# Ledger of designs, part 179: peptides against a protein of PDB entry 4Z63

Target 1, 334 residues: chain A of PDB entry 4Z63
Amino acid sequence: LCLGMNDLTGNIPEDLFHLKRLNLLGIQENRLSGSLSREIRNLSSLVRLDVSWNLFSGEIPDVFDELPQLKFFLGQTNGFIGGIPKSLANSPSLNLLNLRNNSLSGRLMLNCTAMIALNSLDLGTNRFNGRLPENLPDCKRLKNVNLARNTFHGQVPESFKNFESLSYFSLSNSSLANISSALGILQHCKNLTTLVLTLNFHGEALPDDSSLHFEKLKVLVVANCRLTGSMPRWLSSSNELQLLDLSWNRLTGAIPSWIGDFKALFYLDLSNNSFTGEIPKSLTKLESLTSRNISVNEPSPDFPFFMKRNESARALQYNQIFGFPPTIELGHNN

## One batch from the design tools (peptide; made by RFdiffusion4, then SolubleMPNN)

Design b2_p20_5_s3 (from b2_p20_5, 9 letters changed)
Fold by OpenDDE base, seed 2:
Structure b2_p20_5_s3 (fold): chain B 334 residues (1-334), chain A 20 residues (1-20)
Amino acid sequence: as target 1 above (334 residues)
Amino acid sequence: DLEKYFSSGSSYITTDIPEP
């Protein structure tokens, strides 16, 4: 049953939950309000539940142990409060959980050893506090993780050295500290291709440790952190780099010539730093901006990106990395 | 207007913006 993208109001009729053979329920992008009924437990054949972009409130009902076939739960952009219910945090069938842009709170806890099928987790823009859950690497299929805009004071857990499944990781604006430790840990994530750390590590030094290595890194965004230091030498070994944003930091020194050696680099923003010297001639020879066509059919994160103006609350949304125009931005340097 | 965001040099990429 698909009723999305209408102007439906009020609550879901209770009789709807008597449809025991229902596999797909999509009621997204409406004006449905009130609590999400616990009677969803009656939809025992449910595979996909999409209640996103509504006006739901209250706690998410703890009935997911009665939904053994549920693979997809989309509840982004609602008013849900409380925590992740225990049955949801223990779901062995769930592949994708998207609860971005709600008011969920407390310490984030998932039983990753039970969540054997979870491959995508989006809990960005909530009110979770405490520290990052140390057991996330126990979610052995977890590839896509967005935890941006929560309050995870502290450092990236040491256990994330074992986060082999992690490919896309967003932690923008989550009060993280110790960038040296974070990078030292995350370099062990062998499948990591996208790393977004904007608005963290305020005023710290960007490490220039030659032992750091991110072999498969395609997207690195560490903007608006007021980081000191210079362009890190370790980044030169990330040969697959496609997008680099280090804007709005306090980086100094010269822009190194190796920045032009990235054959797939199509988006470079080093603006609003304190770089000096000449623009490397190698930047004029970037293959992605000259003769090479960039493939737009590559796998991408499930979470959206935003181009935010520093002095504005407004942002442009980009659902795909290749939605960004080819860019070299070196403005507002010395 | 896409051009105003890139031409100004006053923008950065993030993932923490709430959806409308």
Scores: peptide ipSAE 0.458, ipTM 0.820, DockQ to the pose 0.435
Fold by OpenDDE base, seed 5:
Structure b2_p20_5_s3 (fold): chain B 334 residues (1-334), chain A 20 residues (1-20)
Amino acid sequence: as target 1 above (334 residues)
Amino acid sequence: DLEKYFSSGSSYITTDIPEP
């Protein structure tokens, strides 16, 4: 049953929960309000539940132990409060959980040893507090993780060295500290291709440790951190780099010539720093900017990117990395 | 105009913005 993209109001009719053979319920992009009914438990054959982009409120019902076939739960952009229900945090069938842009709070707790099928987790823009959950690497299939705009004070857990499944990771604006430790840990994530750390590590030094290596890194965004230091030499070994945003920091020194050696680099933003010297001539030879054949069909993270001009302005949303126009931005340097 | 938006040099990429 797909009723998405309408102007439906009120709550879900109770009679809808009598559909025991229903595999898919999509009621996204409406104006449905009230609590999400506990009677969802009656939909025992449910594989996909999409209630996103509504006006639901209250706590998410703890009925997911009665939904053994549920693979996809999308509840982003609602008014849900409380924590993740225990049955949801222990779901062995769930592949994708998206609860971005809600009012969920408390400590983030997932039983990753039970969540054996979890591939994608989006809990960005909530009110979770405390520390990053140390047991996330126990979710052995977890590839996509967005935890942006929560209050995870402290450092990236040491356990994330073992996060082999991690490919796409966003922690923008989550009050994280110690970028040196974070990068030192995350370099061990062999499948990591996308790393977004914008609005963290305020005023810290960007490490220039030659021992750091991100072999598969394609997207690195560490903007608006007021980071000091220079262009990190370790980044030169990330040969697959496609997008680099280090804007709105306090980086100094010259832009190195190796920045033009990245064959796939199509987006570069080093603006609003304190770089000096000449623009490397190698930037004019970037193949990605001269040739039209960028392989557009590469896997992308499940979470969207936003181009933010200022705090008050509505940001432009980009669902795909390749949605960004080819860009070289070096403005506002010294 | 995307060019005008980027030309200002006042933007940055993030993932923390609430959906409209």
Scores: peptide ipSAE 0.444, ipTM 0.797, DockQ to the pose 0.468
Fold by OpenDDE base, seed 1:
Structure b2_p20_5_s3 (fold): chain B 334 residues (1-334), chain A 20 residues (1-20)
Amino acid sequence: as target 1 above (334 residues)
Amino acid sequence: DLEKYFSSGSSYITTDIPEP
């Protein structure tokens, strides 16, 4: 049953929950309101539930133990409060959980040893607090993780050195500290291709440790952290780099010539720093900008990116990395 | 010619902005 992208209002009729054979319920992008009924438990054949982009409120019902076939739960952009219900946090069938842009709160707790099928988690823009869950690496298939805009305290857990499944990681604006530790840990994630750390590590020094290495890194965004230091030499070894945003920091020194050696780099933003010297001539040799033969079918994060122009302006949303236009921004430097 | 891609930046990329 697909009723998405309408102007439906009110609550879901209770009789809808008598559809025992229903595999897919999509009611996204409406104006549905009220609590999500616990009677969803009656949809025992449900594989996909999409209630995103509505006006639902209240706590998410703790009935997911009665939905053994549920693979996809999309509830982003609602008014859900409370925590992740225990049955959802223990779901062995769930592949994708998207509850971004809600009002969920408390400590983030997932039973990763039980969530054996979870490959995508988007809990960005909620009200979770405490520390990052140390057991996330126990979700052995977890590839896509967005935890941006939550109030996580402290550092990236040491356990994330073992986060082998992690490919796309967003932690923007989550009050994280110690960028040196974070990078030191995350470099061990073998499959990490996308790392977004914007609005963290306020005023810290960007480490220039030659021992750091991100072999598969394609997207690095560490913007608006007021980071000090210079262009990190360790980044030069990330040969697959496609997008780099280090804008709105306090980085100094010259822009190194190796920045133009990235064969796939099509988006570079080093603006609003304190870089000095000349623009490297090697930038004029970037193959990705002269002949954009970038595969449109490359995998991308499940979470969207936003280009934030200023504090008052609406951000532009980009659902794919290659949605960004080829860009070299070096403005507002010395 | 890469000059067409040069611009002055007033923005930054993030993932913490809620959907409209």
Scores: peptide ipSAE 0.438, ipTM 0.802, DockQ to the pose 0.799
Fold by OpenDDE base, seed 3:
Structure b2_p20_5_s3 (fold): chain B 334 residues (1-334), chain A 20 residues (1-20)
Amino acid sequence: as target 1 above (334 residues)
Amino acid sequence: DLEKYFSSGSSYITTDIPEP
């Protein structure tokens, strides 16, 4: 049953919960309000539940132990409060959990040993507190993780060295500290292709440790951190780099010539730093900017990107990396 | 519009913007 993208109001009719054979319930992009009914438990054949973009409130009901076939739960952009219910945090069938842009709070706890099928987790823009869950790497299939805009004070857990499944990771604006430790840990994530760390590590030094290596890194965004230092030499070994945003930092020194050696680099933003010297001639030779043969079919994170104006509420949403226009932005440097 | 937006150098990429 798909009733999304309408102007439906009120609550879900109770009779809907009598549909025992229902595999897909999509009621997204409406004005449905109230609590999400516990009677969802009656939909025992449910594979996909999409209640996103509504006005639901209250706690998410703890009924997911009665939904053994549920693979997709989309509840982004609602008013849910409380934590992730125990049955959801222990779901062995769940592949994707998207609860972005809610008011969920407390400590983030998932039983990753039980959540054997979880491959995508989006809990961005919530009110989770405490530390990043150390056991996330125990979710052996977890590829996409967005935990942006939560209050995860402290450092990236050491356990994330073992996060082999991790490919796309967003931690923007999550009060993280110690970028050196974070990068030192995350470099061990061999499948990591996208790393977004914007609005963290306030005033820290961007490490220039030659021992750091991100072999498969395609997207690196570490903007608006007021980072000091220079362009990190270790980044030059990330041959697959496509997008680099280090804007709104306090980086100094010259822009190195190796920045133009990235064959796939189509988006470069180094603006609002303190770089000096000349623009490397190699930037004019970037193959990705000269050739129109960019494959847009590459895997992308499940979480959206936003082009945000500094100190502005205005943002442009980009659902795919290749949605960004080819860009070289070097403005507002010394 | 986009050109003017980028030319100002006032933007950065993030993932923490709430959906409208």
Scores: peptide ipSAE 0.464, ipTM 0.809, DockQ to the pose 0.467

Design b2_p20_5_s4 (from b2_p20_5, 8 letters changed)
Fold by OpenDDE base, seed 4:
Structure b2_p20_5_s4 (fold): chain B 334 residues (1-334), chain A 20 residues (1-20)
Amino acid sequence: as target 1 above (334 residues)
Amino acid sequence: SLSKYISNSSSYITTVVPEE
């Protein structure tokens, strides 16, 4: 049943929960309000539940133990409060959980040893507090993780060295500290291709440790952190780099010539720093900017990107990394 | 020419949902 993209109001009719053979319920992009009914438990055949972009409130019902086939739960952009229900946090069937842009709070707790199928987690823009869950790497299939805009004070857990499944990771604006530790840990994530750390590590030094290595890194965004230091030499070994945003920091020194050696680099933003010297001539030789052969079929994070103007609430949304126009932004430097 | 790819945008990339 797909009723998305309407102006439906009120709550879900109770009779809908009598549909025991229903595999897909999509009621996204409406004005549905009130609590999400616990009677969803009656939808025992449910594989996909999409209640996103509504006005739901209250706690998410703890009924997911009665939904043994549920693979996809999309509840982003609602008013849900409380924590992740225990049954949801223990779901062995769940592949994707998206609860971005809610009012969920408390400590983030997932039973990753039980969540054996979880491959995508989006809990960005909530009110989770405390520390990042140390056991998140125990979610052995977890590839996509967005935890942006939560209050995860402290450092990236040491356990994330073992986060082998991690490919796409966003922690933007999560009150993280110690960028040196974070990068030192995350470099061990052998499958990490996308790392977004914008609005963290305020005023710290960007490490220039040559021992750091991100082999598969394609997207690095560490913008608006007021980071000091220079262009990190370790980044030169990330041969697959496609997008780099280090804008709105306090980085100094020259832009190194190796920045033009990235064959796949199509988006570069180093604006609003304190870089000096000449623009490297090697940037004029970037193959990705000269050849139109952008692979349209490359995997992308499940979470969207936003291009935000520093002083504006307005942002452009990009659902795919290749949605970004080929860009070299070097403005507002010394 | 490199000039065709140079913008003067004062923006940065994030994954935080913009406030309405």
Scores: peptide ipSAE 0.406, ipTM 0.782, DockQ to the pose 0.805
Fold by OpenDDE base, seed 5:
Structure b2_p20_5_s4 (fold): chain B 334 residues (1-334), chain A 20 residues (1-20)
Amino acid sequence: as target 1 above (334 residues)
Amino acid sequence: SLSKYISNSSSYITTVVPEE
């Protein structure tokens, strides 16, 4: 049953919960309000539940133990409060959980040893506090993680050295500290291709440790952190780099010539730093900008990117990494 | 020419939704 993208109001009719054979319920992009009914527990055949982009409020009902086939739960852009229900945090069937842009709070707790099928987690833009959950690497299939815009004071957990499944990771604006430790840990995530750390580590030094290595890194975004230092030499070994944003920091020194050696680099933003010297001639030879026929279609994160103007509420949304136009941004340097 | 790809948008990339 798909009723998304309408102007439906009120609550879900109770009689809908009598549909015992229903596999898919999509009611996204409406004006539905009130609490999400506990009676969703009666939909025992449910595989996909999409209630996103509504006006739902209250706590998410703790009934997911009665939904043994549920693979997809989308509840982004609602008014949900409280924590992740225990039955949801223990779901062995769930593949994707998206609760971005709600008012969920407390400590983030997931029973990753039970959540054996979880591969995508989006909890960005909530009110979670405390530390990052140390047991996330126990979610052995967890590939896509967005925890942006929460208050996870402290450092990236040491346990994330074992986060082998991690491919796409966003922690933008999450009050994180110690970028040296974070990069030192995350370099062990051998499947990591996308790393977004914007609006963290305020005023810290970007490490230039030659021992750091991110072999599969395609997307690195560490913007608006007031980072000091220079272009990190360790990044030159990330041969698959496609997008680099280090804008709005306090980086100094020259832009190194090796920045033009990345065959797949199509988006570069080094603007609003303190770089000096000349623009490397090697940038004029970037294959991605000179060749019209590079059809690189790579998997993207499940979470969208936003190009946000500094000190503005305006942002452009990009659902795919290759949705970004080919760009070299070097403005506002010394 | 490289110049066709140079812009000055005064922006940065994030994953934080603008609905904040």
Scores: peptide ipSAE 0.382, ipTM 0.783, DockQ to the pose 0.768
Fold by OpenDDE base, seed 2:
Structure b2_p20_5_s4 (fold): chain B 334 residues (1-334), chain A 20 residues (1-20)
Amino acid sequence: as target 1 above (334 residues)
Amino acid sequence: SLSKYISNSSSYITTVVPEE
């Protein structure tokens, strides 16, 4: 049953929950309000539940133990409060959980040993607090993780050295500290291709440790951190780099010539730093900007990116990395 | 020409949903 993209108001009719054969319930992009009924438990054949972009409030009902076929739960952009219910945090069937842009709070806890099918987790823009859950690497299929805009004070857990499934990781604006430790840990994530750390590590030094290596890194965004230091030499070994945003930092020194050696680099933003010297001639030879067609069909994170030009302005949304225009931004340097 | 890709912007990339 697909009733999305309408102007439906009020609550879900109780009789809807009598549809025991229902595999897909999509009621997204409406004006449905009130609590999400616990009677969703009656939809025992449900594979996909999409209640996103509504006005739901209250706690998410703890009925997911009665939904053994549920693979997809989309509840982004609602007013849900409380925590992740225990049955949801223990769901062995769930592949994707998207609860972005809610008011969920407390400590983030998932039973990753039980969540054997979880591959995508989006809990961005909530009110979770405490530390990053150390057991996330136990979610052995977890590839996509967005935890942006929560309050995860402290450092990236040491256990994330073992986060082999991690490919796309966003921690923008999550009050993280110790960038040296974070990068030192995350370099062990062999499948990590996208790392977004914007608005963290306030005023720290960007490490220039030649021992750091991110072999498969395609997207690195560490913007607006007020980071000191220079362009890190270790980044030159990330040969697959496609997008680099280090804007709005306090980086100094020259832009190194190796920045033009990246064969796939199509988006470079080093603006609003303190770089000096000449623009490397090698930038004029970037294959991605001259003769080489960039493959637009590469896998992308499930979470969207936003181009924020002004703090008060509505940001542009990009659902795929290749949605960004080819860009060299070097403005507002010395 | 590379010049068509050079801009002067005060933007940055984030994954934080803009406030409505």
Scores: peptide ipSAE 0.411, ipTM 0.782, DockQ to the pose 0.846
Fold by OpenDDE base, seed 3:
Structure b2_p20_5_s4 (fold): chain B 334 residues (1-334), chain A 20 residues (1-20)
Amino acid sequence: as target 1 above (334 residues)
Amino acid sequence: SLSKYISNSSSYITTVVPEE
């Protein structure tokens, strides 16, 4: 049953919860309000539940033990409060959980040993506090993780060295500290291709440690951190780099010539830093800017990117990395 | 020419919706 993108108001009719054979319930993009009914438990055949973009409030009901086939739960852009229900945090069937842009609070706790099928987690823009959950690497299939805009004070857990499944990771604006430790840990994530750390590590030094290596890194975004230092030499070994945004930092020194050696680099933003010297001639040799054939079919994170203007609340949404236009931004440097 | 790709926009990439 798909009733999304309407102007439906009020509550879900109770009779809807009698549909025991229902595999898909989509009621997204409406004006449904009140609490999400616990009677969802009656939808025992449910595979996909989409209640996103509504006016739901209250706690998410703890009924997910009654939904053994649920693979997809989308509840983004609601007013949900409380924590992740215990039954949801222990769901062995759940592949994707999206609860972005809610008012969920408390410590983030997931039973990753039970959540054997979880591959995508989006909890961005909530009110979770405390530390990043140390047991996230125990979610052995967890590939996509967005935890942006939460209050995860502290450092990236050491346990994330073992986060082998991690491919796409966003921690933008999560009050993280110690970028050196974070990068030192995350370099061990062998499948990590996308790393977004914007609005963290305020005023720290970007490490120039030659021991750091991100072999499969395609997208690195560490913007608006007021980072000091220079272009890190370790990044030159990330041969698959496609997108680099280090804008709105306090980086100094020259832009190194090796920046032009990235065959796949099509988006470079180093603007609003303190770089000096000449623009490397090697940038004119970037193959991705000279060749017309950018493969549009490469895997992207499940979470969208936003091009935020510093002076404006307006942002452009990009659902795919290759949605970004080929760009070299070097403005507002010394 | 590289000049066609160079802009002076005051922007940065994030995964946080500005209106959120």
Scores: peptide ipSAE 0.367, ipTM 0.775, DockQ to the pose 0.772; fails the geometry check

